# Peptides against a protein of PDB entry 5VZU, part 57

Target 1, 271 residues: chain A of PDB entry 5VZU
Amino acid sequence: GRTLEDIFHEHMQELILMKFIYTSQYDNCLTYRRIYLPPSRPDDLIKPGLFKGTYGSHGLEIVMLSFHGRRARGTKITGDPNIPAGQQTVEIDLRHRIQLPDLENQRNFNELSRIVLEVRERVRQEQQEGGHEAGEGRGRQGPRESQPSPAQPRAEAPSKGPDGTPGEDGGEPGDAVAAAEQPAQCGQGQPFVLPVGVSSRNEDYPRTCRMCFYGTGLIAGHGFTSPERTPGVFILFDEDRFGFVWLELKSFSLYSRVQATFRNADAPSPQ

## One batch from the design tools (peptide; made by RFdiffusion4, then SolubleMPNN)

Design b2_p13_6_s3 (from b2_p13_6, 6 letters changed)
Fold by OpenDDE base, seed 3:
Structure b2_p13_6_s3 (fold): chain B 271 residues (1-271), chain A 13 residues (1-13)
Amino acid sequence: as target 1 above (271 residues)
Amino acid sequence: MPVFDLTGIPDFK
């Protein structure tokens, strides 16, 4: 039978061949598009921008992080043999925080898997409920019978009527103090470790995290075949670093901010 | 199953 080493060698040869084919396609007519940095908003979890990510054997890739209300997106700026440039490599739901257990239980992959799958099921339920409310509201447009245009009755101007006294009833408006979720104090980051059996290209990842969120990652075969979204965990380490745990792939990608300043990278103001 | 190569082959040391 093929050994694991044979399978590894064959797959590495295929990856090298695919990288060579991709690189050789640059000799063809290419369409270039300017990329603009997304505008920063006050409510953004961190400053949006370019991050350098590690994708296992693919090596180093560039991802644009952007915020879209309660969602964050990682968009590939560089492509690989599986996922082309312009695809959303990660999609993060900022409504669904992942609470990591203590450091001992973080080493247990099954515990992380349980937590993520429970959040995935809640997200699925919320999508089904919101889909039903949108469906039932459209059903009652009974055919508006085109009732004929009744005639224009004339604008008679009538009069002044009088005095009615202002009853004082001082109903205290109950201050629904919308508990402004106090911006979670930038407290001591939670200790962080990867679960046992989650592969990382580099063991040099931050050992403390600020917060985690549910998300999905895009996976595909060579040539973007059979693309699917897999569950994962977005891990915010600091202003310049985040991670993504690919749950089904048992892998971790670290993303670090590109520190290079780009001239004229801001989107043109909408005229 | 197509091995989705995003994560790289685990470095089987």
Scores: peptide ipSAE 0.030, ipTM 0.727, DockQ to the pose 0.024
Fold by OpenDDE base, seed 1:
Structure b2_p13_6_s3 (fold): chain B 271 residues (1-271), chain A 13 residues (1-13)
Amino acid sequence: as target 1 above (271 residues)
Amino acid sequence: MPVFDLTGIPDFK
């Protein structure tokens, strides 16, 4: 039988051949599309823009990070044999924080999997509940029959009434001991390590993160066959770096801001 | 159908 190494080698040869075929298409016809940088908003988690991301065997890709209220999106600017340019490689739910355990338990892939799958189930429940409320409201447009009938006018009238009374009672202020909300350590990053068995292209990733969120990543076969969204973790390291843990793939992608300044990259103001 | 992962390993699920 073929070894796992033979299968991996054949797959890598196929990926190289596909990349070669895509690059050889430049000899025939090129279509250019202008890309605009998303405008920055005050409520954005970090400045939106271009990031260079690592996609294991696919290599280095360019992703646009943008914010859409309580959602963040990574859109592929470069395509690969599986996921074409313009697809949303990651979608992040900024409502659903992932609380990482201590550094010892972060090394346990099963613990991370448990946490992520629990949040995935909550997100599914919220989507089902919100879907039911939208369905019931449309049913009652019964036909407005046109019946015509008439005018009657009447007028009346006036009256007055009165006073009543003052009652006192002075119930005591129970001392609700406000449990001091420990100031969310919003400023101090937590120690971060990848779980054992999660592959990273580079071992050089930040060992401290600010916060994590639930998200989904897009995966597909060659030629964008059978595209699906898999659960993962968005990890904010700093203003210029984030990661994504692809849970089912046991893979980690590191994204770093493109430091190049682009002239005339701002979207034209809506006239 | 093989889902190709980001690692370059075909998942034969």
Scores: peptide ipSAE 0.031, ipTM 0.730, DockQ to the pose 0.025
Fold by OpenDDE base, seed 2:
Structure b2_p13_6_s3 (fold): chain B 271 residues (1-271), chain A 13 residues (1-13)
Amino acid sequence: as target 1 above (271 residues)
Amino acid sequence: MPVFDLTGIPDFK
C-alpha cells in the first residue's frame, strides 16, 4: 500500500509542479491589479498593510491585513495552487478574544481546541440570534393609522393645592467607588508557545503575545476546489507580527510586516 | 476529497 510518506512525497511533488506551472505562466499573460494600502484608522488594532506569511509547504506569501470595524481580514495578494489571489485567507472576529492558558497548558492541543470550539459555538449562536432580530423587525409595518386631526387648544383651569413639610434626612451618599475595571493593560505580553503537534515552518516565532482572537481560515483543494472555513486563532505578537493557528490543520502561519515603503500606494480619495 | 492542508499533508477526510 502507499505509505504516508509516499502520499506526502507525491503531494509535495504535485504542489511544486503546480507552483512551477503558475510561475512559468507569468511569461505569457499577467493581469496586473494595483494594490492600495488601506487607510489607517485610530481604532485599528495595529497599522493595516502588507505582511509576508508562511504557509507551510506553499512557502512565503503576501497578505494584506485590513480592519473592518470589529473584524480583521487577511486578503491574499499572492495566490497559491489552493487559494487564488484576492481571497480572504483569514477572517478575525475582534469581539471574540481568546484567552490562552498558562504556558504549561498552552502545550496541550486539546485545551486550545476546547477553548476555540467553545468560542466558535458562541459566535454561531450570536449569528443565529442576530438573524432572528433582523427578520422580526421587518414584519411590523403596522397599519398607518390615519393622522388624527389637530385637536383644538383648550385653555383651562388653575387649581391650588397645598403644603410643605421639609423633612431633612441627610443620608450620606455611600461612595460606591465603582472599581473602574482597569482596562486590562494591553501592554503586558503573555508567554506564548505552540501546542505540541502544531507544525510551524519557522521555530523562530515570538515567545510572547499581546492578545489572541477567534478567527477562521480559508482552506481548499488544488484549483480552489471545495473551499471551506476552518476555525483558528489569530495571535497578535506586536505591531509588525501576527500569527494564525489553523486548528484543524494543526498548523501555524507567522506573518511579518513588509517594511518596504510604497510610494503612491494610498487609495485615491473617494471623489 | 483530499483537502490539501497548508503543510502539504493531504487531509483525508
Scores: peptide ipSAE 0.030, ipTM 0.729, DockQ to the pose 0.025
Fold by OpenDDE base, seed 5:
Structure b2_p13_6_s3 (fold): chain B 271 residues (1-271), chain A 13 residues (1-13)
Amino acid sequence: as target 1 above (271 residues)
Amino acid sequence: MPVFDLTGIPDFK
């Protein structure tokens, strides 16, 4: 039988061949598109921009990180044989923070898997509930037939009466001030390690993270066949580095900010 | 067809 090494070697050869075919097609009519950097907003988790990602066998790719309210997106600037340029490789829900366990339990892939799948189920429930509220609100525009029902004048007045019985001293229910969960001090990084069995192309990843969020990654076959979203974890390390754990793939991608300054890369102001 | 994931592991679904 073919070994896993044989399959990996054949797949690497196929990826190289596909990259060669795609690059050799550059001898044909190329359409160049200008890329604009997303504007920075004060509420952005980190400065948006270009990041160099590692995608296992695919090698180095360029991803644009952008923020869209409570969502972040990684858009491929470089395509690969599976996922073309312009696709959203990762979608991050900044409403759904992932709480990493202690460093010992972070080594357990099954524990991370449990945590992520629980958050995925919450996201699914919220989408179903929000879909129901949007559905019920549209039904009640039945035609207001403006039937002019008449002004009947009914008058009656009457009168009585006095009685004044006394003030019972209603004891104030002590407001149980729900102890506002102090916003977990956003400043102290948590020790970070990849779970055992998660493949990293480079063992030189940050061993401390600021925060993690639920997200989905895009996977596909060659030629963008059968594209699907798989669950994962966005890991913010610092202002210039983030990671994504591809849960089903047992893979980790590290992204590092491109330090190159691009003149005139800002989007034109919307007129 | 093997769905080539980002790891280059063919998921044989």
Scores: peptide ipSAE 0.030, ipTM 0.731, DockQ to the pose 0.025

Design b2_p13_6_s4 (from b2_p13_6, 5 letters changed)
Fold by OpenDDE base, seed 5:
Order: C-alpha cells, then structure tokens, then sequence
Structure b2_p13_6_s4 (fold): chain B 271 residues (1-271), chain A 13 residues (1-13)
C-alpha cells in the first residue's frame, strides 16, 4: 500500500512538473504588469501589502492583502496549476467574527466546523434578505404615463370639527434588548492550536491569535476548472502574520509579510 | 487518506 509519504511525494512531483510545463510554455509570451501596493487606511485591520503564503504541496506563493470596507481580500500574485495569478484566493468577511473555543475544544475539528457552518448560514440568510430588498425596489418604477387630466375647479365644502376624545393608550415601551455588543477583545491574544486532522506544511505556526473571521477560499481543478468558494477561517496572529483554515480541505495556510522595501510601488494618488 | 489536492478534486486514482 502507498504510504502517506509516497502519495505526498508523487503529488509533489506532479505539481512541480505541471508548474514547469506552465512556466516553460509561457516563457515566450510573458506580459509584465506593474503591481501597486494598496494605500494603508486607518480603519484597515492590519497594514495591507504582500504576504508569503504556504499552500501545502503547492509551496510558497505571494498574495496581496487588501481591505475593502468590511471585507478583506487575498489576491494571488503568483499562480499555480489550479488557481491563476490575479484570482482572489481568500475573501474575508470582517462583519462575521469567529469565536474560537477554549484550547481543548479547538482541537476538535467538528466544533470548528459547527461554528463556521453556523456563520456560513447567517451569511446566506443576509444575502437572501438583501437580495429581496434590491429586487422589490426595482419592480415599482412602472412608467407613470402622465395623462393630462383636465382642470375641473370643484368647490369649497365646509369645516365641521368634531371633538374626538384623547384615548390615553399607555403603550409600554418594549425593552429593545440591546444585543450585547460582545466587547471586541482587541487586547489579549488567545491561545491557538489547529484542530486534529487539519494539515499544516509546518507545525511552526503562531500559538496565539488576536482574532478570527469567517471567510471563503477559492478552489479549482487543474487549469482553473470548476472554480468554487469553500468556507474557512481567517486567523489574524499579528501585524505581519495571518492564517487561513480551509475547512473542507482540512488544510492550513500560513501567510507572513514580505519585509522587502519596494521603490515606486505605491499606488498613484487619485488625481 | 487521499491527500486532497488543495484545490478541489480528490484524485481518485
């Protein structure tokens, strides 16, 4: 029987061969595009920029992290056999924080799966509700044909003012249970461990995280066939490191900031 | 366990 190591070795050889074929076939037709670093905003969760990601068997890739209001985006700068450069490898919903359980229960993959799937269902419900409001608003602008109905001058009818008694209906103010804004525990990092059965390329990942968010990762077959979004967890470790747990794949990707200083990489100011 | 290709299709070889 093939060992897990044999299967991993064969898969690594296939991925290296595919990467070699792709790079060699396109060597004669390289289009160079300038990459600009996104400007930093005061409301950005961390400084945007280039990160080195680990994608298990695919190795080291470069991702641009950027912020778009209440969403964060990881865009591939390097492509692989499945996902080409320029695709959004991860999309993070900064509205949907994931609360990790205690360190003991963090080892339970089924508990993490439950938490993520509950958030995924909320996101789907919000999308359905927002889709209905946008759909109903467009239907009612039927063209009011302004038929010019004529000016008939009809008369003065009079003033009768009956004394309707003020009913003192003392409607008790229903206590709007203020949904307790769980205080953003921005301060103290929580202990972090990967669930049992989640693969990491390296066990040397941060054992403390600041916060987690719901997100989706892009997956596809070779040649970008049947691309889909799979649920996952974005894990902010610090200013220079984040992770993504690919829930369905049972995989973890670690991203570390590229510390290189780039000259002339700033986006041109909007004139 | 098949090493799931990180991008979707279990190679059912």
Amino acid sequence: as target 1 above (271 residues)
Amino acid sequence: APVLDLYGVPDFK
Scores: peptide ipSAE 0.037, ipTM 0.732, DockQ to the pose 0.025
Fold by OpenDDE base, seed 1:
Structure b2_p13_6_s4 (fold): chain B 271 residues (1-271), chain A 13 residues (1-13)
Amino acid sequence: as target 1 above (271 residues)
Amino acid sequence: APVLDLYGVPDFK
């Protein structure tokens, strides 16, 4: 019988062959598109730019990280048989921080799954509430039929009055003890480990993280069939490294900044 | 067993 290893090797050979076929079909007709680096903003979580990511057996991919207010986006610069170039491989909600448990509980996949799914339900509720407010506002543009109703004139009238009194009552100012906002421990890295049963291409990932956020990853079949968004965790390790835990896939992708300096890669200033 | 592609989607070969 075929072993799981044989099946994996055959699937890997097919993926390599597919990449080769796609590359060779375009040898006679290459379209080049210039890629511009997004401008850095002071409020960006880290410097935007190019990152090299590992997508399991697909190998090395290039992703552009960019910031859009309270959202971050990873856009594929390289395509694969499932997801073409230009697609948003990850979308991160910077409003929804994930708090990782202690290092012992981080080994428990079910605990991470619980935390992520609770945040997913909050995000869904907020989208439903915001959708209702936007829906009710559009309904009232009924056609203002401009009926020319006439000029009636009425004039009146006048008065008047009076005084009343000054009651003093001196209610005491209750001391609202301002709960001291614990200084956000933004500076100390939390110990980090992958849950048991989460696959990583390399065991060499950072063992400390700065912060985590809720996000969604894009998955699809070959030829970009049935594309969907799956829940996950964006993990910021440092200025040059982030990860994504694909919760449903039980996989981890590590992204590292491309250290190459590109001349003339900045977007032209809007004239 | 259906071989899941690398994105966990069944490869319907």
Scores: peptide ipSAE 0.032, ipTM 0.724, DockQ to the pose 0.025
Fold by OpenDDE base, seed 2:
Structure b2_p13_6_s4 (fold): chain B 271 residues (1-271), chain A 13 residues (1-13)
Amino acid sequence: as target 1 above (271 residues)
Amino acid sequence: APVLDLYGVPDFK
């Protein structure tokens, strides 16, 4: 029977061959598309721009991070054998923050899986409810003929009456110790570690994160066959680094800002 | 266990 090692060697040979074929085809027909950097907005979680990501055996890829209201997107700038350039490799829902547990419980993959799947279910419910409200809101604009109902001057009726009994009961002011909601210190990073059994290309990832959000990643077979969205966690480390945990794949991708300054890379102002 | 690559292909590391 084929060993797991034989299957791995065959898969790696196929990936190398595919990469070689794609690279060799570039000599004959390169379609160059100009890439513009997205404009920065005051409400953007971090500065948008180019990031280099680690994609397991595929190596180093370039993604564009952009913000779209309460959503963030990672768009592939480099294509690979599975997902072509211009696809949205990650979609982040900035409405759905993921709260990581303590470091001990962060090592438990089943705990992270539970938290992410609970948020996934909430996102599905909100999508179903929002679909119903958009459907019902279109039906009721029947033309309300504003018939001016006449202002009938309904009358003054009058009078009664007095009784004033003064019941004293002096209930003690129970000190409701207002548990001061410690303002969630939006600025202090929390300790971060990958769950046991989540694969990373290297162990050199930030051990502190600012915040996490629910998101989905795009996965596909070779040649973009059977593309689907898988649940994951977007992890903001700092202004120049973020990660994505691919939950079902048990994989972690680290993304680091491309520090190169690009001249004339700003999108032309919409005239 | 085979680790799936980021595209659902078994990466046997």
Scores: peptide ipSAE 0.033, ipTM 0.732, DockQ to the pose 0.026
Fold by OpenDDE base, seed 3:
Structure b2_p13_6_s4 (fold): chain B 271 residues (1-271), chain A 13 residues (1-13)
Amino acid sequence: as target 1 above (271 residues)
Amino acid sequence: APVLDLYGVPDFK
């Protein structure tokens, strides 16, 4: 029978062959586009930029992390046989924080699955409610029949209305205690471990995380066939490292900042 | 044939 090693070896040979075919076919028709780094904003969760990620057996890929209000995006800078360059490999909803359980319960894949699927359902409900408000508002613009312009009545002069005394009703300004969102104390990392049965390319991932968010990853067959979004968890470890747990694939991708300084990588100021 | 998963991992189903 085929051993697991035989299957892995055959699969790796196929991936190497596909990568070679794709790279060799494009040698005569490469269009180069300059990539600019996103500008950093004060409210960005971490500095935007280039990260190196591991996508299972595909090896090392480059992803650009960028922030878009309450969303983060990972854009593929390198393509693979499944997902071409320029695609949004991950989309993170920074409104939907994932609270990881204690370290013992983090080993339970079903517990993580429950938490993620509950958040996914909330996101779907919010999208449906926002879709209904946009739909009902458009229905009531019946054609405004052009009522004929009634003749301008002559502006009679405003008579001097009398001295209404200012009542000093000193309505105390109710202290709207804007609950200052206490700046999440940057220092208390939570212990982190992958659930049992989640594959990582290596066990050398950070064992402490700052925060987690709901997100979706892009998956597709070879040649970008049947692309779909799968639920997952964005794990922020530190300023230079994040992870993504692909829930349905039971896999983990680690992303590390590219430490190379790029000259002239800043976007030109909009003129 | 092993079904390659949608992420280039062998689906061992």
Scores: peptide ipSAE 0.034, ipTM 0.730, DockQ to the pose 0.023

Design b2_p13_7_s1 (from b2_p13_7, 9 letters changed)
Fold by OpenDDE base, seed 5:
Structure b2_p13_7_s1 (fold): chain B 271 residues (1-271), chain A 13 residues (1-13)
Amino acid sequence: as target 1 above (271 residues)
Amino acid sequence: SLDLDGIPDLPSF
């Protein structure tokens, strides 16, 4: 019978062939776009830039990491038959930290799935609530009432209203126990292992991570058909390495910084 | 003709 390895090799050969067919058809229609490295900001989680990502059977792809407030984005610089270049392969919500369990429970895929799906539901609730506030603010442009004509000032006299004693209702200020945001111990890495049944191209991934965040990955059929965003986990290992766990695909992508120095790759300063 | 129709059209990343 075909091994899982045989199936993976066949699928990899087919994807390489598809990539070759697509690239060879465009030999006469190449558009060159200059890529600029995003400027580094002090509040960026790590230095933005180019990373080499593992995409299972697609092999290595080049991804640009950039930061946009409390969001990070991975943009494909190289495309494949499913997801073309210029698409946002991953979107990371830096507001929603994922707390990984202990190393024993990290092996349980269902536990990781539960944790991520709970965060996904919170993100959906926040989007619905914020959508209602934005919707209600537009509805109250009531009709401009026609300016009534200036009726004359009748000078009616100040009637003395009676001395209503203010009742001292001493409402005790309910101590809103500010849920102490446990200071994110940014300093000590935790042991990291992939869940059982998550595919990694290489077993050589960092076994310690700094922090994790909720994110979504882009998936599609061949030719970018029916594109959708699937839930996942962004894993920060160090300044030069991060991972993404694709829950629905049961796959792990390792991203490693491109160490090449690019001359004249900085974005032009906004004049 | 390499019949690429044999590749399962599974959503991929």
Scores: peptide ipSAE 0.335, ipTM 0.765, DockQ to the pose 0.030
Fold by OpenDDE base, seed 1:
Structure b2_p13_7_s1 (fold): chain B 271 residues (1-271), chain A 13 residues (1-13)
Amino acid sequence: as target 1 above (271 residues)
Amino acid sequence: SLDLDGIPDLPSF
């Protein structure tokens, strides 16, 4: 019987062949489009820019990280047979922080899956509630007939009245148990390990993370067939490294900043 | 025709 290793090896060979066929077929009509680096904003989680991402059997791909309010996006600059260039490979919801368990429980894939699926359900509920408010507001502009309301008069009336005593009602300060917002210890990274059964290209990922967020990854069949968004975890390691755990694929992508400087890569200032 | 039909086109990233 074919081993899992044989299947993965054959699949890698197929992907390499497909990549070769695609590159060779386009030689006759290459359209180059200039890409621009997104401008950095003070509120950006890390500096936006180009990253090298690990995509399992596809190998290394170039991804542009950009920030869009409380969302981060990874856009493929290099595509593969499944997901073409220009697609949003990852979309991160910076409103939905993932709290990783302790290091022992981080090895449990089912625990990570539970945590992420609970956040996914919250995101779905928030989207449903926000959709209802937008629907009801349009209906009630009935034509307000402009009834000419008459000029009611300037009644002057008077000044004085008196002394109402200050009642001292000493209402006891109810102990608002301030839920101690555990100060987000922004400084000390949490120990990080991949769950058992999550595939990584290598074991050379950071073993400490700063923070994690809910996100979705784009998956598709060959030729971008049946594209869907799958749940995952964005892991910020440092200013130059982040990860994405693809739950359904049981895969980990490590993204490392491209250290190359590009001349004239800044977006033109809006004139 | 490379009969690519033999490897299940598993959705990939």
Scores: peptide ipSAE 0.336, ipTM 0.762, DockQ to the pose 0.028
Fold by OpenDDE base, seed 4:
Structure b2_p13_7_s1 (fold): chain B 271 residues (1-271), chain A 13 residues (1-13)
Amino acid sequence: as target 1 above (271 residues)
Amino acid sequence: SLDLDGIPDLPSF
């Protein structure tokens, strides 16, 4: 029978052949587009820019990280047979932090899946509620003919008086033990490990993370057929590294900043 | 899909 290694090798050969066919077809018409680096904002989780991401059998791909309020986006700069360049490979909801369990329970894929699917359901509920409020607001612009109702004179309501008494009752302040919100020590990363059964291209991923967020990844068949968004976890390791766990694919993408300095890559200031 | 090698075109990232 075919081994898992044989299947993976055959799949890599097919992907290489497809990449070759696509690139050779484009030899007749190359369109060049200048890419600008997103401007950095003070509230950006990390500096936006170019990252190299691991996409399993597809190899390394270039992704632009950008911030859009409480959302982060990874946009493919290089495409593959499934997801073309210019698509949002990952979309991160910075409103929905994922709390990873302890290191022992992080090895359990079902525990991570549970945590993420609970957040997915909250996101779905918030989207349904916000959709309902937007629908009701459009109906009531009936033409209020503004008939000018005449200015009735406001009568001077009288000066009610002075008096009452000083009652002392010294109710003891019950010691509400404010559970000291341990100040999220912004500096101490949490120990991090991939769940059992999540594939990584290499074992050389960071073993400590700063924070995690709910996100969705884009998947499709060859030729961008039946594109859908799957649930995942964005993992911030440091200023130059983040990960994405693709739950349904049981895969991990590691993104590392492109350290190349680009001259004149800044977006022109909006005049 | 052109499944050239009998590998099912599974949705990928």
Scores: peptide ipSAE 0.329, ipTM 0.756, DockQ to the pose 0.029
Fold by OpenDDE base, seed 3:
Structure b2_p13_7_s1 (fold): chain B 271 residues (1-271), chain A 13 residues (1-13)
Amino acid sequence: as target 1 above (271 residues)
Amino acid sequence: SLDLDGIPDLPSF
């Protein structure tokens, strides 16, 4: 009978063969598109740019990280048989921080799954509430037939006079307790470990993380069939490294910044 | 779909 190792080797050989067939067939019809680095903004969580990501059996892929207000996006620059280039491999919700448990409870996959699914449900509720407010506001614009109300003459309202008694109402300045923006503690990052049963291509991942966020990853069958978004965790390690835990796939992608300097990679300023 | 080698095409990332 095929072992799990035999199936994995067969699948790896097939992915290599598919990659070879695709690259060889397109040799006669290559469309080249220039890629520009996204502009860096002061409020960006880390510098945007190119990262090399680990995609299990697919190997290494190039992903562009960009920031869009309270969302981050990973866009595939290289594609595979399942997810083509130009697709958003990950979407990160920077409004929804994930709090990882202690290091002992981080080994429990069910605990991480619970935490992420609770955040997913909050995101779903917020989307439903925001959809209702947008729906109710559109219904009451019945056609105001602007009946031309006749121009009633401007009665000259008389200039009543000046009496400026200064009432000294000494309203106490209510202490607006400025919600102390907890200074982003440049503190020691929290200890990090993958849950039991989450596969990583390499065990050499950062064992300390700065912060985590809710996100979704894109999955599909070969030829981009039945594409869907699965829940996951974005893990910021440092300025040059982040991770994504794919909960349903039980996989971990490590993304490392491409250290190559590209000349003329900045988007031309809109003239 | 079955892939070229008759492996189940499982959704992947």
Scores: peptide ipSAE 0.333, ipTM 0.759, DockQ to the pose 0.029

